# Peptides against a protein of PDB entry 5TUV, part 42

Target 1, 107 residues: chain A of PDB entry 5TUV
Amino acid sequence: KEVIDRLRYLKAEIEDLELKERELDQQKLWLQQSIKNVMDDSINNRFSYVTHEDICNCFNGDTLLAIQAPSGTQLEVPIPEMGQNGQKKYQINLKSHSGPIHVLLIN
Target 2, 107 residues: chain B of PDB entry 5TUV
Amino acid sequence: AQECQNLEVERQRRLERIKQKQSQLQELILQQIAFKNLVQRNRHAEQQASRPPPPNSVIHLPFIIVNTSKKTVIDCSISNDKFEYLFNFDNTFEIHDDIEVLKRMGM

## One batch from the design tools (peptide; aimed at target 1 M82, target 2 T92)

Design b2_p22_3 (made by RFdiffusion4; failed a check: the pose's geometry)
Pose (drawn by RFdiffusion4):
Structure b2_p22_3 (pose): chain A 104 residues (1-83, 87-107), chain B 106 residues (1-49, 51-107), chain P 22 residues (1-22)
Amino acid sequence: KEVIDRLRYLKAEIEDLELKERELDQQKLWLQQSIKNVMDDSINNRFSYVTHEDICNCFNGDTLLAIQAPSGTQLEVPIPEMGQKKYQINLKSHSGPIHVLLIN
Amino acid sequence: AQECQNLEVERQRRLERIKQKQSQLQELILQQIAFKNLVQRNRHAEQQARPPPPNSVIHLPFIIVNTSKKTVIDCSISNDKFEYLFNFDNTFEIHDDIEVLKRMGM
Amino acid sequence: TIEFKTTLGSFESFFYKSEDLD
């Protein structure tokens, strides 16, 4: 039949696709780990910052609010319902205080 | 027969997912070289100048909130701990540290 | 109801834009 070996063929490709994903899952997990190791060198943390000019060059006009918080800080944004509509940002920081810079 | 329809749908799924994974994989690489160059760029600027801490500097990680000039922004802290509430009377946008690093080059 | 939720310092970029809903 045309269908029964449309199966054997498809069932012979997905393992290549399955192993490819396993490989891609391993590559991504220790690429992320190598990224963690670089952003927590004490020397590298010292220069891991951006200036006002950089932000202004990438955001034309308007009011800009820069919010800085420790890693793992959770940011929750509810749906713009009505109650006047509500546009709000719920910020939860357990590891430390947050720093807010008003960009001009 | 439906074991044929199930695997063709599953195949495309695996394909569409494996493709997106290869995309976020190179984005992660781009994230590292952009971070390395950003660090190298700041070290070079400090040899021609030190900028003060609370001003003119934003440490990673961070977010950028963009809204209209006529938009009023309120900041509320309550009795509950580890909570921050920002209110806007109008729409806004949130951008990440990764995107701003891309927009500036590297 | 939460429309968007994320964690800062993650390894994936994100973008959020609020909209006026009718």

Design b2_p22_3_s1 (made by RFdiffusion4, then SolubleMPNN; from b2_p22_3, 7 letters changed; failed a check: the pose's geometry)
Amino acid sequence: QIEFKTTLGSTESFHYKAKDIE

Design b2_p22_3_s2 (made by RFdiffusion4, then SolubleMPNN; from b2_p22_3, 8 letters changed; failed a check: the pose's geometry)
Amino acid sequence: QIEFSTTLGSFTSFHYKAKDIS

Design b2_p22_3_s3 (made by RFdiffusion4, then SolubleMPNN; from b2_p22_3, 9 letters changed; failed a check: the pose's geometry)
Amino acid sequence: QIAFSTTLGSTTSFHYKAEDIK

Design b2_p22_3_s4 (made by RFdiffusion4, then SolubleMPNN; from b2_p22_3, 7 letters changed; failed a check: the pose's geometry)
Amino acid sequence: QIAFSTTLGSFESFHYKSKDIE

Design b2_p22_4 (made by RFdiffusion4)
Pose (drawn by RFdiffusion4):
Parts: structure tokens; C-alpha cells; sequence
Structure b2_p22_4 (pose): chain A 104 residues (1-83, 87-107), chain B 106 residues (1-49, 51-107), chain P 22 residues (1-22)
């Protein structure tokens, strides 16, 4: 039948696709690890920053609010319901204080 | 028969997912070279100049919140711990450290 | 109904950025 070996063919491709994903899952997990190792060298943390000019060049006009918090800080944004609509950002930081810079 | 319809849908799924994974994989590479160059760029600027800590500098990780000039921004801290509440009377946008690094080149 | 749809689309955009941040 046309269908029964449309199966055997498809069932012969997905393992290549399955192993490809396993490979891609391993590559991503130790690429992420190599990224964690670079951003926590003490020398590299020393220069892991951006200036006002950089932010102004990438954001034309308006009011800009720069919020800095430690890693793992969670940011929760609810739906713009009505109660006047509510536009709000819920910030939870367990590892330390947050720093807010008003960009001009 | 429906074992044929199930695997064709599953195949495309795996394909569409394996593709997206290869995309975020090179984005992660781009994230590292952008971070490395950003560090190298700041070291070179410090040899021609040191900028003070609370001003003119934003450490990673961070977010950029963009809203209109007529928008009022409120910051509230309550009795509950490890909580921050920002209110806006109008719409806003949130951008990440990765995107700004891309917008500035590397 | 149109405004609720726009708000939902706007909320989805914010959730994409929230997911990237977290």
C-alpha cells in the first residue's frame, strides 16, 4: 500500500531527526555553560557595562528607564485589564537590591 | 491510517522545533562574541580616560523600559519582601541587554 | 471586543520579552 511504506519511510527519518535534536540539546546546554563561565570572570564582570550614549543611540526619543538587578531576578507583567487600565511591572529580587537609572 | 497522519504532524513539529533550536544556538554564539567585544571595547576606552559607578554606566544584566514622555512612572515598595511594583498610566515597552548589544553592533 | 483583542496582542508581546528576560 501507499500508506504502509509512507510509514516506514517517515519512521526511518524521525530517528535522524531525533538524534539531531539530542545533539542540538547537548550543544545548547554546554554553550550556555560556556557563556556562564565568561560572564563570571572577575575581570570580565568589571567591564560588563553600557553607557548613556549607547542606550540613546538605540532608543530614539521618549523617557527611558534602565533597571539593573542580579541574575535570576523575576519580572512579572500582568494583562492590561481595567479596574482605568493597569500597566505595571512586578519585580522580585532575592539576591540583592535593584538599581534604576533614568536615561536622558 | 491515522498512524500516518500522526507521524506527519509529528515530523513537521520536530522539524519546526529543530530549526528554531539551531536559530537560538547561533544567537547564543552571537551573544558571546558581542559580550567579548563589549568588554574589549570598554577596556580600550578606559585607556584613553575611569567612569564613576552610579552614573553613565549600566551593569549587566539589565532591562530598558520605554514609554512616552507624558507617561507618569510610579515606584512602590511594600511590606512584603523582595518585591518591586512599577506603575504606568500608559503603555510601555521592555527591552533586554541582548537586544541593545545587538543594536549597538557588538 | 476590538480593544480587548488589542490588549491581548499587546500582552503577548510583553510575555515574549518577559520570557527572554527570565
Amino acid sequence: KEVIDRLRYLKAEIEDLELKERELDQQKLWLQQSIKNVMDDSINNRFSYVTHEDICNCFNGDTLLAIQAPSGTQLEVPIPEMGQKKYQINLKSHSGPIHVLLIN
Amino acid sequence: AQECQNLEVERQRRLERIKQKQSQLQELILQQIAFKNLVQRNRHAEQQARPPPPNSVIHLPFIIVNTSKKTVIDCSISNDKFEYLFNFDNTFEIHDDIEVLKRMGM
Amino acid sequence: EEEEEEDKEYYEKLQEEVEKFN

Design b2_p22_4_s1 (made by RFdiffusion4, then SolubleMPNN; from b2_p22_4, 11 letters changed)
Fold by OpenDDE base, seed 2:
Structure b2_p22_4_s1 (fold): chain B 107 residues (1-107), chain C 107 residues (1-107), chain A 22 residues (1-22)
Amino acid sequence: as target 1 above (107 residues)
Amino acid sequence: as target 2 above (107 residues)
Amino acid sequence: SEEEKKNLEYYEKLQKKIDRIN
C-alpha cells in the first residue's frame, strides 16, 4: 500500500518534471533565436565589435590572436599528441562555411 | 521496492537536469544583455566621435581569442579547402570566446 | 619598443602567410 502510493506519487512528479524540462528546452530555443535576431539586426551588427583595448584589458602578458570567423564556424581542438619529431602537437582546426576567417594579432 | 528506488533516482536525475538547464538559460539571458550593452556603448562612442572607428582598430563579432606564450611559434595553413584553417602551436594555448570576453569587459 | 617591433613583424609574417594562402 505504502509502496504503491509512493510509486503513484513519483510517477506523477516525474511527469511534471518532464513537462518542465520541455518548457525549458523551448525557452532556450526561443532565446537563442531572439539573440540571433538581435545580432543580425543591421544596426546592432554595425556596432557589434570590441576594441583592441577591450581585449588587452581582459588579457595580459601573452600573445593574443583574435580570430574573426563567421557564425557557425566549427572549432576543433585535438588532444595534444606526439608528432613525428616527438613533440606534442597543439592545433586548432577551423572550418568556415559562410565566409573568410580573419586573424589579428593584438599588440 | 526496487521500482520505487529506480523512480526516485530518475526523479533526482531530472531535477538536476532542470537545474542545469535553468542555469544555461540564465547565461543566455546574460549574453543577450551583454551584447545589447556593447552595442549601446559603441553607438554612444561613435556619436561622441562623430565617426566610426578605424576598420583595423576593432574586432567584429563573432570572434575567438587565442592566448599563448610570447615564445610560442604559430603557423597557419589552409587545409583541404578554402574554408578550413589549421593553426599549429609549438606550445600550449588557451581559447576564449567572445561571450567570455564580454563578461570580462563587464558588459 | 623592441617587443612591439617583434610583435608587428610576427603579425606581418602571419598576415602575409594567410593572404598568400587565401
Scores: peptide ipSAE 0.051, ipTM 0.851, DockQ to the pose 0.028
OpenDDE base, seeds 1, 3, 4, 5: peptide ipSAE 0.109, 0.041, 0.040, 0.031; ipTM 0.859, 0.850, 0.851, 0.853; seeds 1, 5 fail the geometry check

Design b2_p22_4_s2 (made by RFdiffusion4, then SolubleMPNN; from b2_p22_4, 12 letters changed)
Fold by OpenDDE base, seed 3:
Structure b2_p22_4_s2 (fold): chain B 107 residues (1-107), chain C 107 residues (1-107), chain A 22 residues (1-22)
Amino acid sequence: as target 1 above (107 residues)
Amino acid sequence: as target 2 above (107 residues)
Amino acid sequence: DEQKKKDLEYHEKLQKKVNRIN
């Protein structure tokens, strides 16, 4: 009887948690759509940029590359492997399908 | 007893997922706020200057920042249409997305 | 070995960011 009661309690709690999880999923979807709409707005899009100074203030003493690419651009970073010259290869592969990629050197 | 234990494990799993989803939702909210603040800042700055910034002086969203040592040698291969890029580094690098940059900017 | 493990950790950190962007 005690085990049966515990089982019923746990099942009911899990059901409540499932409802909560679905609620959070829906909230996420709505918020994502809201963000997309705000970013796609013509006025907001016009002012959706950062400056060289902004980037320099975030990172100190290093070489910085700013890569602007359209949404949906494929970014690949392979596992470092030893090259023919005995040096490890650190690579970035970018492939855009909707527009050109723009690269800026910062610092 | 074993059935109760299985359900308790499931309950805990769901609680952890809910916690993660709540955190993700908070991040999305912060992203939206940061973007709105960025747009507001830039609009105000351009109004004061009475002109937009030079095209090559700003980085439009979406973008990524690649950070590496000043000693790192970087080679880049670009397709004719600038849709495909291959970067080779002789040392390690870091990648930061625009969301992280906005956070570091205090937006 | 140990260096390979470090390389994997390095790759994993980058891959997490890649997955977020893609």
Scores: peptide ipSAE 0.373, ipTM 0.885, DockQ to the pose 0.717
OpenDDE base, seeds 1, 2, 4, 5: peptide ipSAE 0.370, 0.284, 0.269, 0.365; ipTM 0.886, 0.878, 0.879, 0.884

Design b2_p22_4_s3 (made by RFdiffusion4, then SolubleMPNN; from b2_p22_4, 8 letters changed)
Fold by OpenDDE base, seed 3:
Formats: structure tokens, C-alpha cells, sequence
Structure b2_p22_4_s3 (fold): chain B 107 residues (1-107), chain C 107 residues (1-107), chain A 22 residues (1-22)
């Protein structure tokens, strides 16, 4: 029957798509590990930085804060709420578990 | 048939996930390329200068950039061990990770 | 309210960045 044939076709196609999705998952995992290895290399780590000029060229005209924090640092940005004085509060919360946080004012 | 329709919906869902995963994989590739280019640039620059940059003149990865208007008032409270930071802004701000910054730099 | 909508959109944009960083 036509319906039965269509069902078989769809099931076979879905199975092929599952294989493709698993392939992409493995590629992602491999690439993530590759990036980690490259960044953890002693020579690469030594040169893994940007300058003040680099940042200013990307965001000219504003006040800029550069926050250097170790991997795993928790970043939170609460929903803005009205303060007691009628002013909205815009906040950033940072918590590190593996080392100190360093903040630089750019510009 | 209803079963056929359900499978077609599932098929489309999987196709969309595959598309998203392909895009994510491409982003990871670009990240790796950008990082390698950054390292190469800095290594060459230090060779030309015959010395490394001053420690406080550069921002080491990983980092984030917070940008806001020059008129924005920023208050910061820090824990004694500098593991926890609370920033208060009287106006809106934007956050950018190091990956986005490298993209803007053309790496 | 229009302001609430803008506030929501603003926070949503930030939250997307936060989710990527964390």
C-alpha cells in the first residue's frame, strides 16, 4: 500500500539523518578537544592576548571594561529592576572558583 | 495517515538540528583559525619589538568586554579575595566574549 | 507595556551572551 511504502521510506530517511547527526556530534567533540589542546599549549598560551588598541578599535567611543577571569567563572546578569530611587538597576555578578578576577578600564 | 505526518514532523526536526550543528561546527573552526592567527600576530610583534609587552598593557584570554556609554556611572564591589565581583550600572550595557572580539579584530 | 517589552528584549540579548560564556 502507498501509505505503508511512505512510512518505510520516512523511517529509512530518519535513520540516515540519525547517523549524520551522530557524525556531526563526534566532529564537534573532536574539534573542541583540538581547540583546548591548542590553547593549553605553553607557546600558544604565552601569546594568547589582545592589546588595549585592539579593544578600542572594536568599541570606540564607549567606556570599556575588560574582565579577565579564569575558566569556569560564573557570570550572571539579572533582569533590570527598579531601584528605591526610581532608577533601573543594571547589574553584573561574577564569581570565580579557581582564581582571582582582574578588571581593566579601557579608554 | 497520522503516523506518516508524525514522522514527517520528526524528519523536519532532525533536518533543522543538523543544520544548526553544521553552523556550530563552522563557528568552532573559525574560532580555532582566529586563535592561531592571534598567536601568530603577537609572536611576530614581540619578535620585532625584541621584548614582551608590559604585563598590564594586554588582556589575556579568556576575557569578556563590557561596553557602556561614557555617561554611565559604574559602581563595583569586590570581595577581599577578589573572587567575587558585583557591578552596578545606572544605564544599559553590552557584553562581548573574547571570541566575538577576535571576529571584530578580523582574526 | 512598551517599556517592559524593551526591557525583556534587552535582557534576552544579554542572556544569550551569558549562556554562551558560561
Amino acid sequence: as target 1 above (107 residues)
Amino acid sequence: as target 2 above (107 residues)
Amino acid sequence: EEEEKENKEYHEKLQKKVDRIN
Scores: peptide ipSAE 0.521, ipTM 0.896, DockQ to the pose 0.722
OpenDDE base, seeds 1, 2, 4, 5: peptide ipSAE 0.507, 0.502, 0.507, 0.516; ipTM 0.896, 0.894, 0.897, 0.897

Design b2_p22_4_s4 (made by RFdiffusion4, then SolubleMPNN; from b2_p22_4, 11 letters changed)
Fold by OpenDDE base, seed 3:
Structure b2_p22_4_s4 (fold): chain B 107 residues (1-107), chain C 107 residues (1-107), chain A 22 residues (1-22)
Amino acid sequence: as target 1 above (107 residues)
Amino acid sequence: as target 2 above (107 residues)
Amino acid sequence: EEEEKKNEEYHKKLQKKVDRIN
């Protein structure tokens, strides 16, 4: 029957898509590990930085804070709420577990 | 049939996930390329200068950039060990990770 | 309120960045 044939076709296609999705998942995992290895290399780590000029060229005209924190640092941005003085509070919370946080003022 | 419709919905869902995963994979590739280009640039620059930059003149990865208006008042409280930071802004701000910065730099 | 909607959109954009970083 036509309906039965359509069902078989769809099931077969979904199975092929599952294989494709798993392939992409494995590629992502491999690439993530590759990036980690490249960044952890001693020579690459030595040169893994940007300059003040680099940042200023990307965000000219504003006050800029550069926050260097270890991997795994928790970043929280609460929903803005009205303060006691009627002013909205805009906040950033940072918590590091593996080392100190360093903050630089740019511009 | 209802079963056929359900499978078609599932098929479309999987196709969309595959598309998203392909896009994510492309982003990872670009990240790796950008990082390698950054390292190469800095290595060459230090060779030309015959010395590394001053420690406080550069921002080491990983980092984030916070930008806000020059009129924005920023208050910061930190723990004694500098593992925890709380920033308060009297106006809106933006956050950008190091990956986005490298993209803006043209790496 | 339109202002509330803008605030929600603002927070949504920030949260998207936060989720990526974490």
Scores: peptide ipSAE 0.506, ipTM 0.897, DockQ to the pose 0.655
OpenDDE base, seeds 1, 2, 4, 5: peptide ipSAE 0.459, 0.400, 0.258, 0.476; ipTM 0.893, 0.886, 0.878, 0.895

Design b2_p22_5 (made by RFdiffusion4)
Pose (drawn by RFdiffusion4):
Structure b2_p22_5 (pose): chain A 104 residues (1-83, 87-107), chain B 106 residues (1-49, 51-107), chain P 22 residues (1-22)
Amino acid sequence: KEVIDRLRYLKAEIEDLELKERELDQQKLWLQQSIKNVMDDSINNRFSYVTHEDICNCFNGDTLLAIQAPSGTQLEVPIPEMGQKKYQINLKSHSGPIHVLLIN
Amino acid sequence: AQECQNLEVERQRRLERIKQKQSQLQELILQQIAFKNLVQRNRHAEQQARPPPPNSVIHLPFIIVNTSKKTVIDCSISNDKFEYLFNFDNTFEIHDDIEVLKRMGM
Amino acid sequence: SNEIHIHEAEESNPNFNFHEIH
């Protein structure tokens, strides 16, 4: 039948696709680890910053609010329901205080 | 027969997912070289100048909140701990550290 | 605790407000 070996063929490709994903899952997990190791060198943390000019060049006009918080800080944005509509940002920081810079 | 329809749908799924994973994989590489160059760029600027801490500098990680000039922004802290509430009377946009690093080149 | 540090680049923004709740 045309269908029974449309199976055997498809069932012979997915393992190549399955192993490819396993490989891609391993590559991603220790690429992320190598990224964590670089952003926590003490020397590299010293220069891991951006200036006002950089932000102004990438955001034309308007009011810009820069919010800085430690890693793992959670940011929750509810739906714009009505109650006047509500546009709000719920920030939760357990590892430390947050720093807010008003960009001009 | 439906064991044929199930695997064809599953195949495309795996394909569409394996493709997106290869995309975020290179983006993660781009994230590192952008971070490395950003660090190298700041070191070079410090050899021609040190900028003060609370001003003119934003440390990673961070977010950029963009809204209209006529928009009023309120900041509330309550009795509950580890909570921050920002209110806007109008729509806004949130951008990440990764995107701004891309917009500035590397 | 709830601690926040607010900074400004240059001129003050009149459309920014801080509220502490009790």

Design b2_p22_5_s1 (made by RFdiffusion4, then SolubleMPNN; from b2_p22_5, 14 letters changed)
Fold by OpenDDE base, seed 2:
Order: C-alpha cells, then structure tokens, then sequence
Structure b2_p22_5_s1 (fold): chain B 107 residues (1-107), chain C 107 residues (1-107), chain A 22 residues (1-22)
C-alpha cells in the first residue's frame, strides 16, 4: 500500500544520495591533490608568500606573531588553566618534525 | 511504519552530510583560486621590482598568525634545534591560519 | 651561545621575552 510505496521511494532516493556523496568525496580528494600539486610546484612555491604589508592590512592595533612552520607541525593550545599566581595560562605549543620554525614579531 | 521513519531520518542525515561536503568543496575551490592569485600577484610584483623581496620581509606559506593585545606579555621559549616553541601569554590571543589571511587579503 | 630565531618588525616589543631552552 502507501507505506510500501513510500519505502520504495525512500530507498531509491537514499541510493541516489549515496552516489552523490561518493561523487563529492572523490571531488574533494581530487581537489586536495590538485592544490597540493600546485603548491608543490617549484615556481609556485617560490612565490607562495605574503608581505608584511599584507598582514598589517589584515590586522591592526595588536601585537602579531607570524609563525612560519613546516607542514605537519603540531600546534597545541591547551585549555586555559589557573596558574600559580591565580592567573589563567594561555599557551601555544609548537613542535616541528621536518624543520625549524621561524617567527616574525610584528609590533 | 517504523522502518519508514528510520529511512526518513537516514535520508535527512545524508542530505545534511551532502550539504556540508558541498560547502567544504566550495571552500577548497576558493583556496586554490586564492593561492593562484597570490602567486600571480607576487610574480608580477617581483618582475616590476626586478628582484625578490628581502628574506625577512615576507612570510612564506604555510604559516599562522597569532594576534593579541599590545599589553599582553609574551614569553617565548625555543629549543636548541629550533623545532619546539613554547609561548606563554598573560592574556587571550587569536590564531588565524594562512587560508583565512588570504581571504582577508581579498585573494 | 644561543641562536635567536625571532625576527622583529620595527622595534622589539618590551613585553616579548625570549628564552632559549638548554
């Protein structure tokens, strides 16, 4: 009856949605690989930078740390906890595995 | 029937996942476009200047930006091999990745 | 003898303290 028809309809639609989702997953993988290839290109890599002016235009009035870290660098921001003096601790821990980290302090 | 309701829930769940994946795909597309625009800009700029920018005047990707108040006290500890950085702030900070910076730059 | 890996834009921030781990 009506319930059976609805079940068939829903199953067919879900099947179509499964195909669509798989398509999107493949597209994502393709695009991620494309981005990686573009960024790994020697010429593109040479020009893959922003300037001091760029950063200043994006952020003003604050102290800025520009941290250049190799891909795969671990960034840890612990949940703020009370320190010994009763102040909350705000921390950033960086650990690289492939090279040195460079920091530019912008005042 | 309960089966019909279960399939309705499943259908809706899949629709939401598809929507999210479509959004993520769009973001990746924008990232690639932004990167290509950045490279083009820098290539043109260096061609006009007939020289590359000074090494410490640019921030190479990948990077992150940390911004905090001018009054924030920052303690930075660096390992001897420069692979590990420990930052302590006496106040809150914000972290922005290079993707967000490129967006703010209008790339 | 410690190597400093921090680059400054402008004058150094007096509120920024650098420590080199031994």
Amino acid sequence: as target 1 above (107 residues)
Amino acid sequence: as target 2 above (107 residues)
Amino acid sequence: ENIIEISFSGEPNPNFHLNILS
Scores: peptide ipSAE 0.393, ipTM 0.879, DockQ to the pose 0.553
OpenDDE base, seeds 1, 3, 4, 5: peptide ipSAE 0.200, 0.381, 0.251, 0.307; ipTM 0.859, 0.878, 0.867, 0.870

Design b2_p22_5_s2 (made by RFdiffusion4, then SolubleMPNN; from b2_p22_5, 12 letters changed)
Fold by OpenDDE base, seed 2:
Structure b2_p22_5_s2 (fold): chain B 107 residues (1-107), chain C 107 residues (1-107), chain A 22 residues (1-22)
Amino acid sequence: as target 1 above (107 residues)
Amino acid sequence: as target 2 above (107 residues)
Amino acid sequence: ENEIHISFSGEPNPNFRLNILS
């Protein structure tokens, strides 16, 4: 009887958790769409940028590249492998499908 | 019973997923707030300056930041249409997305 | 005759090499 009662309790709780999870999934979808709408707004898009100063304030002491690419641009960072000269290869591959990529050397 | 144990494992799994999804939602909310704050800042700044910033003085979203040592040699290969970029580094690098940058900016 | 569009905040880093894919 105790086991049966526990089983019933657990099943009921799992059902409630399933509902909660679905609710969160819906909220995520809604929020993602909201963010997209805000970013796609013409006025917001006009002002959706950071300055060189902003970047320099966030990072210092290293070489900084700013890569601006259209949404949906593919970013690939292969696992480092030994090159022909015996040195590990560190690479970034970018492929855009909707527009040119812009690169700035910050420092 | 084994069935009871299985349901307890499932319950725990669902609880963890819910926790993760809640965290993701919070992150999305913060992203939206940060973006709105960025837009507001830039809008105000341009109003004060009575002109937009020069095109090459700002980094438009979306973007990524790549940082590496000043000693790192960076080879950048660009396609003719500027849709494809290949970066080769002779040492390690870090990549930061625009979301992280906005966080570091305190937006 | 390939156009490269890279912007610099200052002097180019000598360790930054630019290649154009043919």
Scores: peptide ipSAE 0.143, ipTM 0.861, DockQ to the pose 0.533
OpenDDE base, seeds 1, 3, 4, 5: peptide ipSAE 0.113, 0.096, 0.099, 0.091; ipTM 0.857, 0.857, 0.855, 0.855; seeds 3, 5 fail the geometry check

Design b2_p22_5_s3 (made by RFdiffusion4, then SolubleMPNN; from b2_p22_5, 13 letters changed)
Fold by OpenDDE base, seed 4:
Structure b2_p22_5_s3 (fold): chain B 107 residues (1-107), chain C 107 residues (1-107), chain A 22 residues (1-22)
Amino acid sequence: as target 1 above (107 residues)
Amino acid sequence: as target 2 above (107 residues)
Amino acid sequence: ENEIHISFSGPPNPNFRLNILS
């Protein structure tokens, strides 16, 4: 009897959790669409940028590459391997399919 | 008894998944707010300056930032159409997306 | 037309080397 009651309780709770999860999934979908709409707005798109100063303030003392790439650009970072000279190779490979990639070097 | 235990495990798994989804939803909300704040800042700044920034002085979203030591040697190979980039570093680097940059900017 | 440009902030970085692929 106690086990049966516990089973019934757990099943009911799991059902409620399923509903909650679906609700969150729906909210995420709506929010993603909202973000897309905001970013696609002509005015917002015009002003959707950061400055060199902004970047420099975020990363002190480093060499910085700002890479603007179209959506869908493939970014590959191979696992570092030893080169011929015994030095590890650190690489980034970018491949765009929809437009050119733009790079800014910030010292 | 075994069924009860299995359902308890399932319940806990769903609770954790819901928690993760709630966190992800909060992050999306913050992203949208940060973007709106960025747009507002830039719009105001351009109004004060009475002109847009020079084309090569800003980084338009979406973008990524690669940061590395000032001592790092960077070799960049670019295709003629700028669709393909190959970066070689002689030392470690970090990659950050525009979302993280906006966070660091305090947007 | 198909000119490749990399924009720089500040003085030139001697540790940055550019190669153009054919």
Scores: peptide ipSAE 0.271, ipTM 0.875, DockQ to the pose 0.564
OpenDDE base, seeds 1, 2, 3, 5: peptide ipSAE 0.239, 0.231, 0.145, 0.157; ipTM 0.871, 0.869, 0.857, 0.862; seed 5 fails the geometry check

Design b2_p22_5_s4 (made by RFdiffusion4, then SolubleMPNN; from b2_p22_5, 11 letters changed)
Fold by OpenDDE base, seed 2:
Structure b2_p22_5_s4 (fold): chain B 107 residues (1-107), chain C 107 residues (1-107), chain A 22 residues (1-22)
Amino acid sequence: as target 1 above (107 residues)
Amino acid sequence: as target 2 above (107 residues)
Amino acid sequence: SNEIHISFSGEPNPNFHLNILN
C-alpha cells in the first residue's frame, strides 16, 4: 500500500542521511587534525600572532585586555550574582595547566 | 501511519543536524585559511623588517580579548605561579576569541 | 612575590588593579 511504500522510502532515505552524517563527522575530524598540524608546525607557530594594531582596528573606545593562554586553559565566566554590597559581580576565572598566562592591557 | 510520522520527524531531525555540521565544516575551513593568511602576512612583514617584533608587541595564539568600558574597574588576582587568574569587573564585559578576531581582521 | 605578569601598550589604566597572590 501507499503507507508501506512511504515507509520503505523514508527508511532508505534515512540510511542515506546516516551515511552522509558519518561522512561529515569524518571530514570534521580530518579538518580539525589538519588545523592542529598546521598550527603545531614550528614555522607556523613562530608567526601565529596578531599585533596591537590589529586588535585596535577590531575594537574601539573600550578597555581591551589580551589574554594569552596555553591551549587547554580553562575559562570560567560565572553567572552574575549579587555581591555583598548589592553589586552584581562580573568575573572571569582562568586556570592554565601547561604554562603561564600572559596579559596585555591594550588601552 | 504513526510509524510513518515518526520516520518523517527523524528524517527532518537528521537533515537539520547535517545542515549544522556542514556549516561547522565551512567555519573550520575558513579558520584554517585565516590562519594561513595570518602566518603569511607576518612572515612577509618580518622579512621586510629584517627582524622579529618585540616580544611584548604581539599577541600569540591562542588568546582571548576582553572588552569593557573605560569606566569599568578591573581587579586582577594572579597566582604565584601565574597559572591562575581571577578578574573581577564592576560592570559587564565581552569576550572574543582569536577566531573572531581573525575574522574581524579580514584574514 | 610582587612580580608583574602584565604588559601594557601604554599608560596603565587607573581603573585596573593588580593583586599578586602569595
Scores: peptide ipSAE 0.189, ipTM 0.859, DockQ to the pose 0.537
OpenDDE base, seeds 1, 3, 4, 5: peptide ipSAE 0.058, 0.081, 0.071, 0.096; ipTM 0.850, 0.848, 0.850, 0.849; seed 1 fails the geometry check

Design b2_p22_6 (made by RFdiffusion4)
Pose (drawn by RFdiffusion4):
Structure b2_p22_6 (pose): chain A 104 residues (1-83, 87-107), chain B 106 residues (1-49, 51-107), chain P 22 residues (1-22)
Amino acid sequence: KEVIDRLRYLKAEIEDLELKERELDQQKLWLQQSIKNVMDDSINNRFSYVTHEDICNCFNGDTLLAIQAPSGTQLEVPIPEMGQKKYQINLKSHSGPIHVLLIN
Amino acid sequence: AQECQNLEVERQRRLERIKQKQSQLQELILQQIAFKNLVQRNRHAEQQARPPPPNSVIHLPFIIVNTSKKTVIDCSISNDKFEYLFNFDNTFEIHDDIEVLKRMGM
Amino acid sequence: EEEEEEDEEYYEKLQEKVEKFN
């Protein structure tokens, strides 16, 4: 039949697709690890920053609010319901204090 | 028959997912070279100048919140610990450290 | 109904950014 070896063919391709994903899952997991190792060299942390000019060049006009917090800080944004609508940002930081810079 | 319809839908799924994974894979590579160049760029600027800590500098990771000039921004801290509440009377946008690094080149 | 759809679309944009940040 046309269908029974439409199966055998499809069932012969997904393993190539399955192994390709396993490979891509391993590549992503130790690419992320290599990224973690670079951003926590003490020398590299020393220069891991951006200036006012950089932010102004990428954001034309308006009021800009720069919020800095430690890694793993969780940011929760609820739906714009009405109660006046509510636009809010819930920030939870367990590892330390947050720094807020008003960009002009 | 429906074992044929199930695998064709599953195939495209795997394909559409494996493709997106290869996309975030090179984005992660781009994230590292942008971070390395950003560090190299700041070291070079310090040899021609040191900027002070709380001003003119924003350390990673961070977020950029953008809203209109007429928008009032409120910051509230409550009795509960490890909590921050920001209120806006109008709409806003949140951008990441990764995107700003892209917008500035690397 | 149209304003609720716009708010849901706006919330999805913010949700994507929050997921990238976290």

